# Peptides against a protein of PDB entry 3PUK, part 237

Target 1, 227 residues: chain A of PDB entry 3PUK
Amino acid sequence: ERGLKSVVWRKIKTAVFDDCRKEGEWKIMLLDEFTTKLLSSCCKMTDLLEEGITVIENIYKNREPVRQMKALYFISPTPKSVDCFLRDFGSKSEKKYKAAYIYFTDFCPDSLFNKIKASCSKSIRRCKEINISFIPQESQVYTLDVPDAFYYCYSPDPSNASRKEVVMEAMAEQIVTVCATLDENPGVRYKSKPLDNASKLAQLVEKKLEDYYKIDEKGLIKGKTQS

## One batch from the design tools (peptide; made by RFdiffusion4, then SolubleMPNN)

Design b2_p30_5_s1 (from b2_p30_5, 16 letters changed)
Fold by OpenDDE base, seed 1:
Structure b2_p30_5_s1 (fold): chain B 227 residues (1-227), chain A 30 residues (1-30)
Amino acid sequence: as target 1 above (227 residues)
Amino acid sequence: KEEEAKKEEEKEKKELEEKKERLKEMENLE
């Protein structure tokens, strides 16, 4: 019934918690809006306690310093979340925590990454991208986190055409991330219509899947799964 | 106590070096 949720949890456990786990060490976990929704969809507070998380805090809120504890930042690579992190560690005197482990849900742009390196590099023990930018709803149902996707995809305004393409590209990347997470190569079926958004998205997904599986580090040609 | 403090400092230095390598790895993945 909850296959996708279990896969997402396993991915987070392996990529985040196991990567920074230290026996007997408790961490404070900082979440943003997206990762709060993500974790709420696939785990319970008891699961997080078992992974050595003592407290969950919202990165956007003002928080009291806990200087003796390390912080685990599980956040999206957004200017807002990064700026909140920088406030926690930007000044030596104003450090909120002992050190930081940062796990981004997706690719972090060079501009944001360089900003972190320039100001907070000494406080960071780990920084990694884990490629998990979707929210599981049901066993095989998920929501893509693409801002304003509906607005741009269905806007009749021609001025939004370029933004529509960017949004569709981001959606396609997230779908490929889901497929990679599930270890599935779906058979993409669509009717080729140049003006059809669903057809265009399907073409982008198909192309990106082909590229992903060609470059797969294991050299494994995966067959198409029956979806 | 002083030996433990030295071991902890050495551990922190090692963690810092590993971190520099990890940051370089991230730069190469970008």
Scores: peptide ipSAE 0.019, ipTM 0.384, DockQ to the pose 0.055; fails the geometry check
Fold by OpenDDE base, seed 4:
Structure b2_p30_5_s1 (fold): chain B 227 residues (1-227), chain A 30 residues (1-30)
Amino acid sequence: as target 1 above (227 residues)
Amino acid sequence: KEEEAKKEEEKEKKELEEKKERLKEMENLE
């Protein structure tokens, strides 16, 4: 049993592949750094073939146009990934694919969303946020995709304080995303450490969990589950 | 405090709804 990997795969299958599936149609899938790791953690190339993906490409690399095929962008809502997408569709002459389906792993900032809408809306068939910003390692185990988290959280340099807060915020957001994916509202538990990082993170997680479950799409207030 | 919390919740809900509508507008029929 793959546990969390199976849950993540099921989420991607239903939210991405089933959403854009068309009988007899093959797509090129574009991945960024995060989604490459994510898919590698929970599926094989054979699984992607079954979902109508003929080839996967790195969005950051130079790619030859395949104008007859539609592209499935499964990417993080970052300026870098969005800019690469915009290069693929920003002009008629530079259009690499027939059309685009975009699935963001998390909330896309309005600035990026508006930039896409203004430049490429005619080329986009779908644009959704699927809220999956974590990598499953094993059953009930996941890795947060927060670069340099350890460095900033445990840095003794006070100049990194602002960066530490940003990192902790990103970690808290990803933890909430895990909970949402698993349909669980955990009781937050932590051990206090001298740097109080665990306490601060726990507070951020609790706040974000409360916000998420209060304003969820179904209007459901879920009780705390054992974790 | 409770009134402020309710106002913030309503604001966040509204922002989420607006975002969802914007996303729907990006979907084009084939």
Scores: peptide ipSAE 0.026, ipTM 0.464, DockQ to the pose 0.289; fails the geometry check
Fold by OpenDDE base, seed 2:
Structure b2_p30_5_s1 (fold): chain B 227 residues (1-227), chain A 30 residues (1-30)
Amino acid sequence: as target 1 above (227 residues)
Amino acid sequence: KEEEAKKEEEKEKKELEEKKERLKEMENLE
């Protein structure tokens, strides 16, 4: 019933909590909108306490400094979330926390990475990217976090064609992220619709899957799984 | 087309490796 939720939780536990865990150390965890939904879908507050998280804070809100504690930022690689992080550590005199551990849910663009490095590098103890850009709902059901996806994909207006391609690219990237999380290379199946969105998306997914498994950390090409 | 695809793959691999190195450098500032 909740297979995907368990997989996502296991991934977060291993990639984030186990990576920065120190015995007897508590951290404040900062979440954005996406990671709030993500964690809410796959864990409880009690689970986070067991992982050494004392308090969860919303990165977008004004927060009081807790200078004696380290902060764990589990955030999306967006300008908004990064700017909030930079406000916490941008001033040497007004650091909100002792140090930061940053875990991005996906690929962080070089522009954002360089901005962080230039401003806050000395405050950062960890900075990693993990591949989790989806929200699990059921055992094998997930929601993609692509803004305005419905509007652009189903717009009959030709002027939206460029935006549609951008949205489809983002969707394809998230699907590949799901596959990477599950360690699966699925065969792509779809039903064509009048706008042929499914066919276009399938082509993008296939291309990205091929690229991903060719350049993966193991340097191994994985065969298609029968799931 | 196959040669272009191979070049693109090599480029993406290189970019990923460079990024991993940059991330490691930032972690070493402890």
Scores: peptide ipSAE 0.026, ipTM 0.458, DockQ to the pose 0.331
Fold by OpenDDE base, seed 3:
Structure b2_p30_5_s1 (fold): chain B 227 residues (1-227), chain A 30 residues (1-30)
Amino acid sequence: as target 1 above (227 residues)
Amino acid sequence: KEEEAKKEEEKEKKELEEKKERLKEMENLE
């Protein structure tokens, strides 16, 4: 009953750990709030040790330099996490680690990416987006990382209408990310409500799924799966 | 080894940029 957790772990292992793994090399891993929750949901510390991670550190906390070790940043593409990374590598004399491998959980905005490139590109050995912005809870249950999603979707305040659409787009994108991770193209089902939020979200998901499978990295067209 | 690491970094940056363009295209189609 841990199918989704296993799939998520396998994705992280392949996309992150196998990508930067060197025989006999240990790394320090830096996590933010989201990736801490993500890894906690799908692995143990022993699993990370097997992947060559010696220590896990919180990116938001002050940390002592370990200049002889490389750092693996598994972080969300947020200004806060990026700024913490830049503090670690912004000065040549004050670099906390030997080099950085950066893996973003989602699309990194060009503004943030350019800021990284301009400030510390020489310290970066890898920089990828792995598209995994959800938390697996059970075998087929996950939590979306969209702040205040419930509040905006169900708010009676008309002033939140614009924000509701933005939140629903973000939710739809994360659902598509889950489907891609599971290698599934589901038929969307929903229950209509008075505000019809479920129908709107379903339409967004269907549209994004269609677009994803047309332009995905593999160029594969998959049939709809039963879910 | 440093040259190989640089080549690999350049490859990775290119792949990332291509991925970003695909993601942007997906967003623009919505």
Scores: peptide ipSAE 0.022, ipTM 0.423, DockQ to the pose 0.036

Design b2_p30_5_s2 (from b2_p30_5, 16 letters changed)
Fold by OpenDDE base, seed 5:
Structure b2_p30_5_s2 (fold): chain B 227 residues (1-227), chain A 30 residues (1-30)
Amino acid sequence: as target 1 above (227 residues)
Amino acid sequence: DEEEKLKKEKEEKEKLEKKKEELKERENLE
């Protein structure tokens, strides 16, 4: 059984590395906190070398310019990561790298995307959104990357109800992304805890799965796979 | 298992350094 790690690696290889691969060309890869964890969970440094990556750098750190090399940014669509990218290319006279390929792990908000277009459009050779917002831990276990998810889901404060719904929606979307990546339509099962959060999340996941497979480009309603 | 893991990590690091050197040599030839 190809574990979740191998599936995630295959997706990254196809969506990122194969997309920007040029024969004989080496790139510097820039990672943020999330993508560092993601890649460390599903590949080795030798695998990255085979994909034409010579150096991995942390996007948050001050880095020396390597003006002759192209940079591959594999980052989350967050203000922090985007701001670091903009610092690398914001000055016309002091670009850190020759050009940029950007791959976002999720949908990039229009506000961030417009900010990038306004300042760095000439330096960007590729910008693509991929749907990988989870970290594989085990063969069928993954960690969701939803900031403050636990805080909002377990907050007793009614004022956080709207934020809780947004967080649960984001979690549901990530779960559906995992299912889509695995090409599975699992039956959703949950254990009822004192807080009906699990039930609500399960309902959101079920709804989103139904919508995803109904609208799937192939028009094939895939039956529920037994999980 | 930990010793073998450390050995593999060292080997991967050495391969990475070798590739970096090869890249620098190519850049100097260009």
Scores: peptide ipSAE 0.012, ipTM 0.323, DockQ to the pose 0.012
Fold by OpenDDE base, seed 4:
Structure b2_p30_5_s2 (fold): chain B 227 residues (1-227), chain A 30 residues (1-30)
Amino acid sequence: as target 1 above (227 residues)
Amino acid sequence: DEEEKLKKEKEEKEKLEKKKEELKERENLE
């Protein structure tokens, strides 16, 4: 019934919670828009309590300092989320929590990473990138989190062509992330429409899948699976 | 200050464990 949700939860548990777990320690967890949706899709509050999370806070909101507790930031590697983190730890006077564990849902650009390192390195106990940039819906169904994807993909305005390409690239990356999470190398299936968006996306996905599995550290080339 | 901190942490942990149990019971009823 909840196959994909279970897989995603297992991934988060292993990559995030188990990685920073300390016996008897409770943490405040900071989430952004994406990770709020992600966790809501695959776990309950009781699950988070079991993982040592006492309270969930929105990173974008003003929050009262809890200086005695460590904070677990599970956030997307965006300027907005990073800037919110930096405000929490940017100065000694602004430090809201005892220390930070940071887990990014995707690759963090060097520019953002360097910015964090330069300003907040002393407060950071862990910084890790995980590969989980999709939201599970059903046992084998997922939702891509690409802002305005529909608008740009189906816009008749030629001025949006460059933006459409960026959106399709982001979608393809997320699909590959799903495949990696499920440990699957699917055959890509699509139905072409007049705008050829499905075909273009499929090509991007196929290319990225090929690249991903070729570069696999274990040198394991998996055959195509049915998905 | 450290002893008081430890006491507060223990109390908070106990409250959270209780909350966890209550939530679990609620979820089992739904």
Scores: peptide ipSAE 0.014, ipTM 0.352, DockQ to the pose 0.011
Fold by OpenDDE base, seed 2:
Structure b2_p30_5_s2 (fold): chain B 227 residues (1-227), chain A 30 residues (1-30)
Amino acid sequence: as target 1 above (227 residues)
Amino acid sequence: DEEEKLKKEKEEKEKLEKKKEELKERENLE
């Protein structure tokens, strides 16, 4: 299947599940708000069972310790999610699980990473960052995880201009992430609107795509593809 | 300004390269 959902699932399977998989071992998986939506969009519970996940827990909730099992944290690199993780492993006496595998959906800021390393390093078996900050809706349709994007992009208030730029930059980065995931360099299409947000976003995307493929580890400059 | 553009492009590339290196360093804490 060539749909975006299948591509996303394949990426998660390879980057997360295959990376920490042990034959015959079951793990508890901890999800946050974003990763709950992400997995719900591209897989079923049966798929997770096949990957050795016995149960899924919400990282934000108070959970009973299962000290004999390892935990797989698939979470966003946010203070909220990291703080929840730290509560699970912050002290030797408070460890909820046997060990942790952490997979972040995006680059984890150094401040958060250092905080984790300083307090919980002995409990962490793996800590990786996987670049997946979008939710597939349809075969070629996705939503971006950019808070308040609509509000700031369409705000008539000039005081929101700086925030608008930040939001648009984040959106552009996530679109490039989609392209990287799909291994595509699409020709960007947009419709101009009164605020010209679509045009500006398109320009940011084009620039970032160019940068991405120029600096690609494979040294391959790909031509524009249809998407 | 072309010089400013080149500077910005260089900074963006350096940032991206740094990110890639950091990703490799963060693979395993054990």
Scores: peptide ipSAE 0.017, ipTM 0.294, DockQ to the pose 0.391; fails the geometry check
Fold by OpenDDE base, seed 3:
Structure b2_p30_5_s2 (fold): chain B 227 residues (1-227), chain A 30 residues (1-30)
Amino acid sequence: as target 1 above (227 residues)
Amino acid sequence: DEEEKLKKEKEEKEKLEKKKEELKERENLE
């Protein structure tokens, strides 16, 4: 069973492809490292073709211009990915594509958003933030996109304590994102470990889940579901 | 020329439709 993969695909289809789809129009899709892994986990190239994607390209690589086609950027809101986009559409360079549709996998910081707006606003047909920062593995298993999480969580160096906390917060946020995507409010369970990392993470997740469902747009508190 | 661009786009669409079918066939065989 691949239930989580199907849910993720449906989310992407609705939030990204259906949002910018035009009948008879084909687009080039630009992916970064995370979104490459994400799409590879939940769809096939044939699925993308059905959504009007001609080819997928790596945003980090040098690419030849295809000026007659629009580009769909499905990328993380990182300086690296944004800088690559700016190279494609910046005022100082020739535009690589006809126009851009941008979909961020998470909240884009104001600094990056303003940079895009100031430099490339005329080329952008759509800019939207979606909430999907995890990779599905199987029906109920996923991988978090938190760089160096293993290193910092298990570091014996006290100097990494602050970074460990930041990583734990990021992990907790992504777990909540998964729950939101699945429309679930799970009872949090953990296995105790010598470093108490699992306990700390569980507490953070519980708090964030409470905040999410209590202060959501609908003002609804959902009951706890079984995982 | 916009007409040439449209022609190229059409050719790419046709090529990709063919590729789509080939990929579907391959995926079904694997």
Scores: peptide ipSAE 0.014, ipTM 0.369, DockQ to the pose 0.011

Design b2_p30_5_s3 (from b2_p30_5, 16 letters changed)
Fold by OpenDDE base, seed 2:
Structure b2_p30_5_s3 (fold): chain B 227 residues (1-227), chain A 30 residues (1-30)
Amino acid sequence: as target 1 above (227 residues)
Amino acid sequence: DEEKKKEEEEKEKKELEERKKKLEEMENLE
C-alpha cells in the first residue's frame, strides 16, 4: 500500500512546484494555517528548498515586501486567506512581491474568485485549484479539515441538524479527494452508531465516488479497492 | 431516475470546464 504522506507530497510537487518551477528562480512561499500543517505532515524544509522555495511566510502576518521575488501562495480558498492575498496585491503601490502564483487547496467559491480577478489579475501568473484538503497523520491515517466536525456530528441538539448535514457533506467531499489523490475507489466500511453518522457518511462517500469516477477526465471506471 | 442523473453529471462536467477556462483567463504568461 502507498504511504499517504508520500502520495500527498507527490501531488503537491506535481501540481504546485513543478507547475510553477523555473530553473534558477527562487520563490517566497505563503502558507495559511491549513497548508502549514499539510506541508509539515509530508515534507521537510530541505524538500522545499529543493523545489526552489527560499523562505516560507505566514500569509496572516504582516510581512516585509520583497518586491524582486515572486510569491507562491499555497492557501485554502477562504475569505481570510484570500483577504490576506488581496492586501499583498490589492493596489500597485502595495504590492509586496513581483508576481503571484496561487494554488488553492480546494474549489474557490466564485465570489472569492471574482474578487481576486477584479482586483489582482495583472499580478497573477498562475491560479489553480489542486483539491487537497486533508492532512496525513501516518501512512494510512489522515485528518480532515472540516471545522467543528466533531461538535456538529455528535451534537444532540436538533438545531444543529442543518449544520451537521453541511459538515458531513464536506467530510464526504474531502474523503473523495483522498481517494482521487490515491487513485483508488475503496470499499467503504463503517460501524453503525446510535446517531448513524458513520452510515450516512459512508453513503455520501459512496455516492460521490461513483459520481467522481463517472465524470473523471480519464473516462476510466475503476473497481473497488481495499483500503 | 437515470436520465436525471446523467443530466446532472453533464451539467457538472460543463461547470468544471467553464471553471478551468476562467482560471486560465486569469493567468498571465511570463
Scores: peptide ipSAE 0.152, ipTM 0.620, DockQ to the pose 0.265; fails the geometry check
Fold by OpenDDE base, seed 3:
Structure b2_p30_5_s3 (fold): chain B 227 residues (1-227), chain A 30 residues (1-30)
Amino acid sequence: as target 1 above (227 residues)
Amino acid sequence: DEEKKKEEEEKEKKELEERKKKLEEMENLE
């Protein structure tokens, strides 16, 4: 069976590289912290070269303009990454690249999307959300990218209750994203701990899975699969 | 509970459709 790394690479290849590929054209690729980890987990530099990427740059770093080349932004929909993009294209004098292709790893909030649309729309050739918010570790193991998840989920402080809920929602959303990427609707299983976090997370995942497959583009409810 | 669930589902569907429309509009601004 193909490992999760292979599935992730296939998803990125189809959704990102094949979507913006032009024969004979090379692009600069901009990555953030999450997408750097993601690509390093599922591909080699040689694979990226084959997809028409000449160089990889960190979006957070100061970079010299390469105005003759188009840029591929493969980034998370965060204020930090979006702000860095906006600095690259905010004005004609500040424009670092010829044009931008933007691929977000997840749903981009309307507030960030509207900022991009208002300031940089003329420089954008593509803007897509590809829904890949996890890092594959092994064939069937992945890591969720939810900051401070451990601290908030296991905090006994009642003042952190609201933040705990937000973190659990984010975790549930990423699990659903994995399922969508794998085209799988699994049965949810959990082991209860002293804190009812596992049960609560399971309920959130079940609800979100139901919603996702019910409201999909085809309006089809997929049957449960066995993991 | 069922009626509220249906209303939420319809709202989410509408939000997704609006989002798709916004993305299309942005790509067509060239």
Scores: peptide ipSAE 0.051, ipTM 0.530, DockQ to the pose 0.213
Fold by OpenDDE base, seed 5:
Structure b2_p30_5_s3 (fold): chain B 227 residues (1-227), chain A 30 residues (1-30)
Amino acid sequence: as target 1 above (227 residues)
Amino acid sequence: DEEKKKEEEEKEKKELEERKKKLEEMENLE
């Protein structure tokens, strides 16, 4: 068993592929940098073919229209990825595909969501947030997708303090996302460092875990589990 | 502190419900 990799794949299969599956229908799947890495970590191309994906395309690249096929966008909720999507569907005359199914890896900011809604809502068949913002490396190991996390967290420059807080918040959110994916409420463990970054992150994680399990979509309160 | 915490939880719950509604509005089913 591949532990976290299998869990992530199962999550994607149920939340994305099973959600938009239609008998006999093939889709083009659009990926960004993060979701490319994510899928490569937990599945093979043959697995995607079994899920009704005929080809994978990079959302950042210019692509030829395939107007007879529907597109599955599995992307991060970033301005760059959203802008690329909007180029595909922003104009009726310039539609790249027949319709779009959008699955965001995390919470999409209202500004981006509203921009999508205003420009191309009629082309969207599904739009969901599935909360997978991490990459599994090993059975119980994952990599957080937080740009320049090391630089800002350990920067000696006081001017980076505000950015450090943003990074810590993003890391904490992603850890909670992992816990949600695994359906676990773990005890937080950390090793203290001179800058106490680990302690600060642990506090943020504990707070977010508490909030998540108290007010989650399922309304379930779970006891502490081992992770 | 407990009252503030409850207020924040209610706010977050409301925001989540509003978000779900927005997502449903985005969907154009065949």
Scores: peptide ipSAE 0.070, ipTM 0.550, DockQ to the pose 0.276
Fold by OpenDDE base, seed 4:
Structure b2_p30_5_s3 (fold): chain B 227 residues (1-227), chain A 30 residues (1-30)
Amino acid sequence: as target 1 above (227 residues)
Amino acid sequence: DEEKKKEEEEKEKKELEERKKKLEEMENLE
């Protein structure tokens, strides 16, 4: 039925909601474009209410201060989302909420991380990175959230070559996060096409999977599974 | 080649551990 959706929800519940949950406390949750899609794919508003979320706000929009409430930021580690967070907590006068819990959907670059640490550390109660940079569609189907992936991967314009590489890297990273979430180390299968995009992507995925599972948190090497 | 690979893995492991430590340092106690 909802195998992958259930796995993703369980991951979010454990890594985010259970981590910052306080009995009797309600939080406002801030989402960006990606996390809005992600949550909408695997839960309902009623599920979020059960986890102590009173209201969801878009991080990109202007919002009225709710200074008595703590904020849960579930956002992607992008300059845009981070800048919005910084506007919420960057100064005492600009502080919109009581405190912040930050959960990034992926690795936050050091530049952004250091920027947050330098300016907003006093307001931050939690700051964690979780590997969940994909959107579940079906029981075993997911969608990668890479902007303009189709355009750049299949563009005949040589000027897009650099962008194509960046897009493929991002896709490979998201595939690895899927595997990590499912606790699977799959053998990569692909069919080569004239543009060799499938082969390049497969190589990137294989490399990243190898790196991830060899250097996991426990130093465990997992065997390949059938996928 | 195997030795070089092992050294690289150890380096990456160390970097990961350092990153985790940095994240923990940002967390404030309630």
Scores: peptide ipSAE 0.075, ipTM 0.550, DockQ to the pose 0.306; fails the geometry check

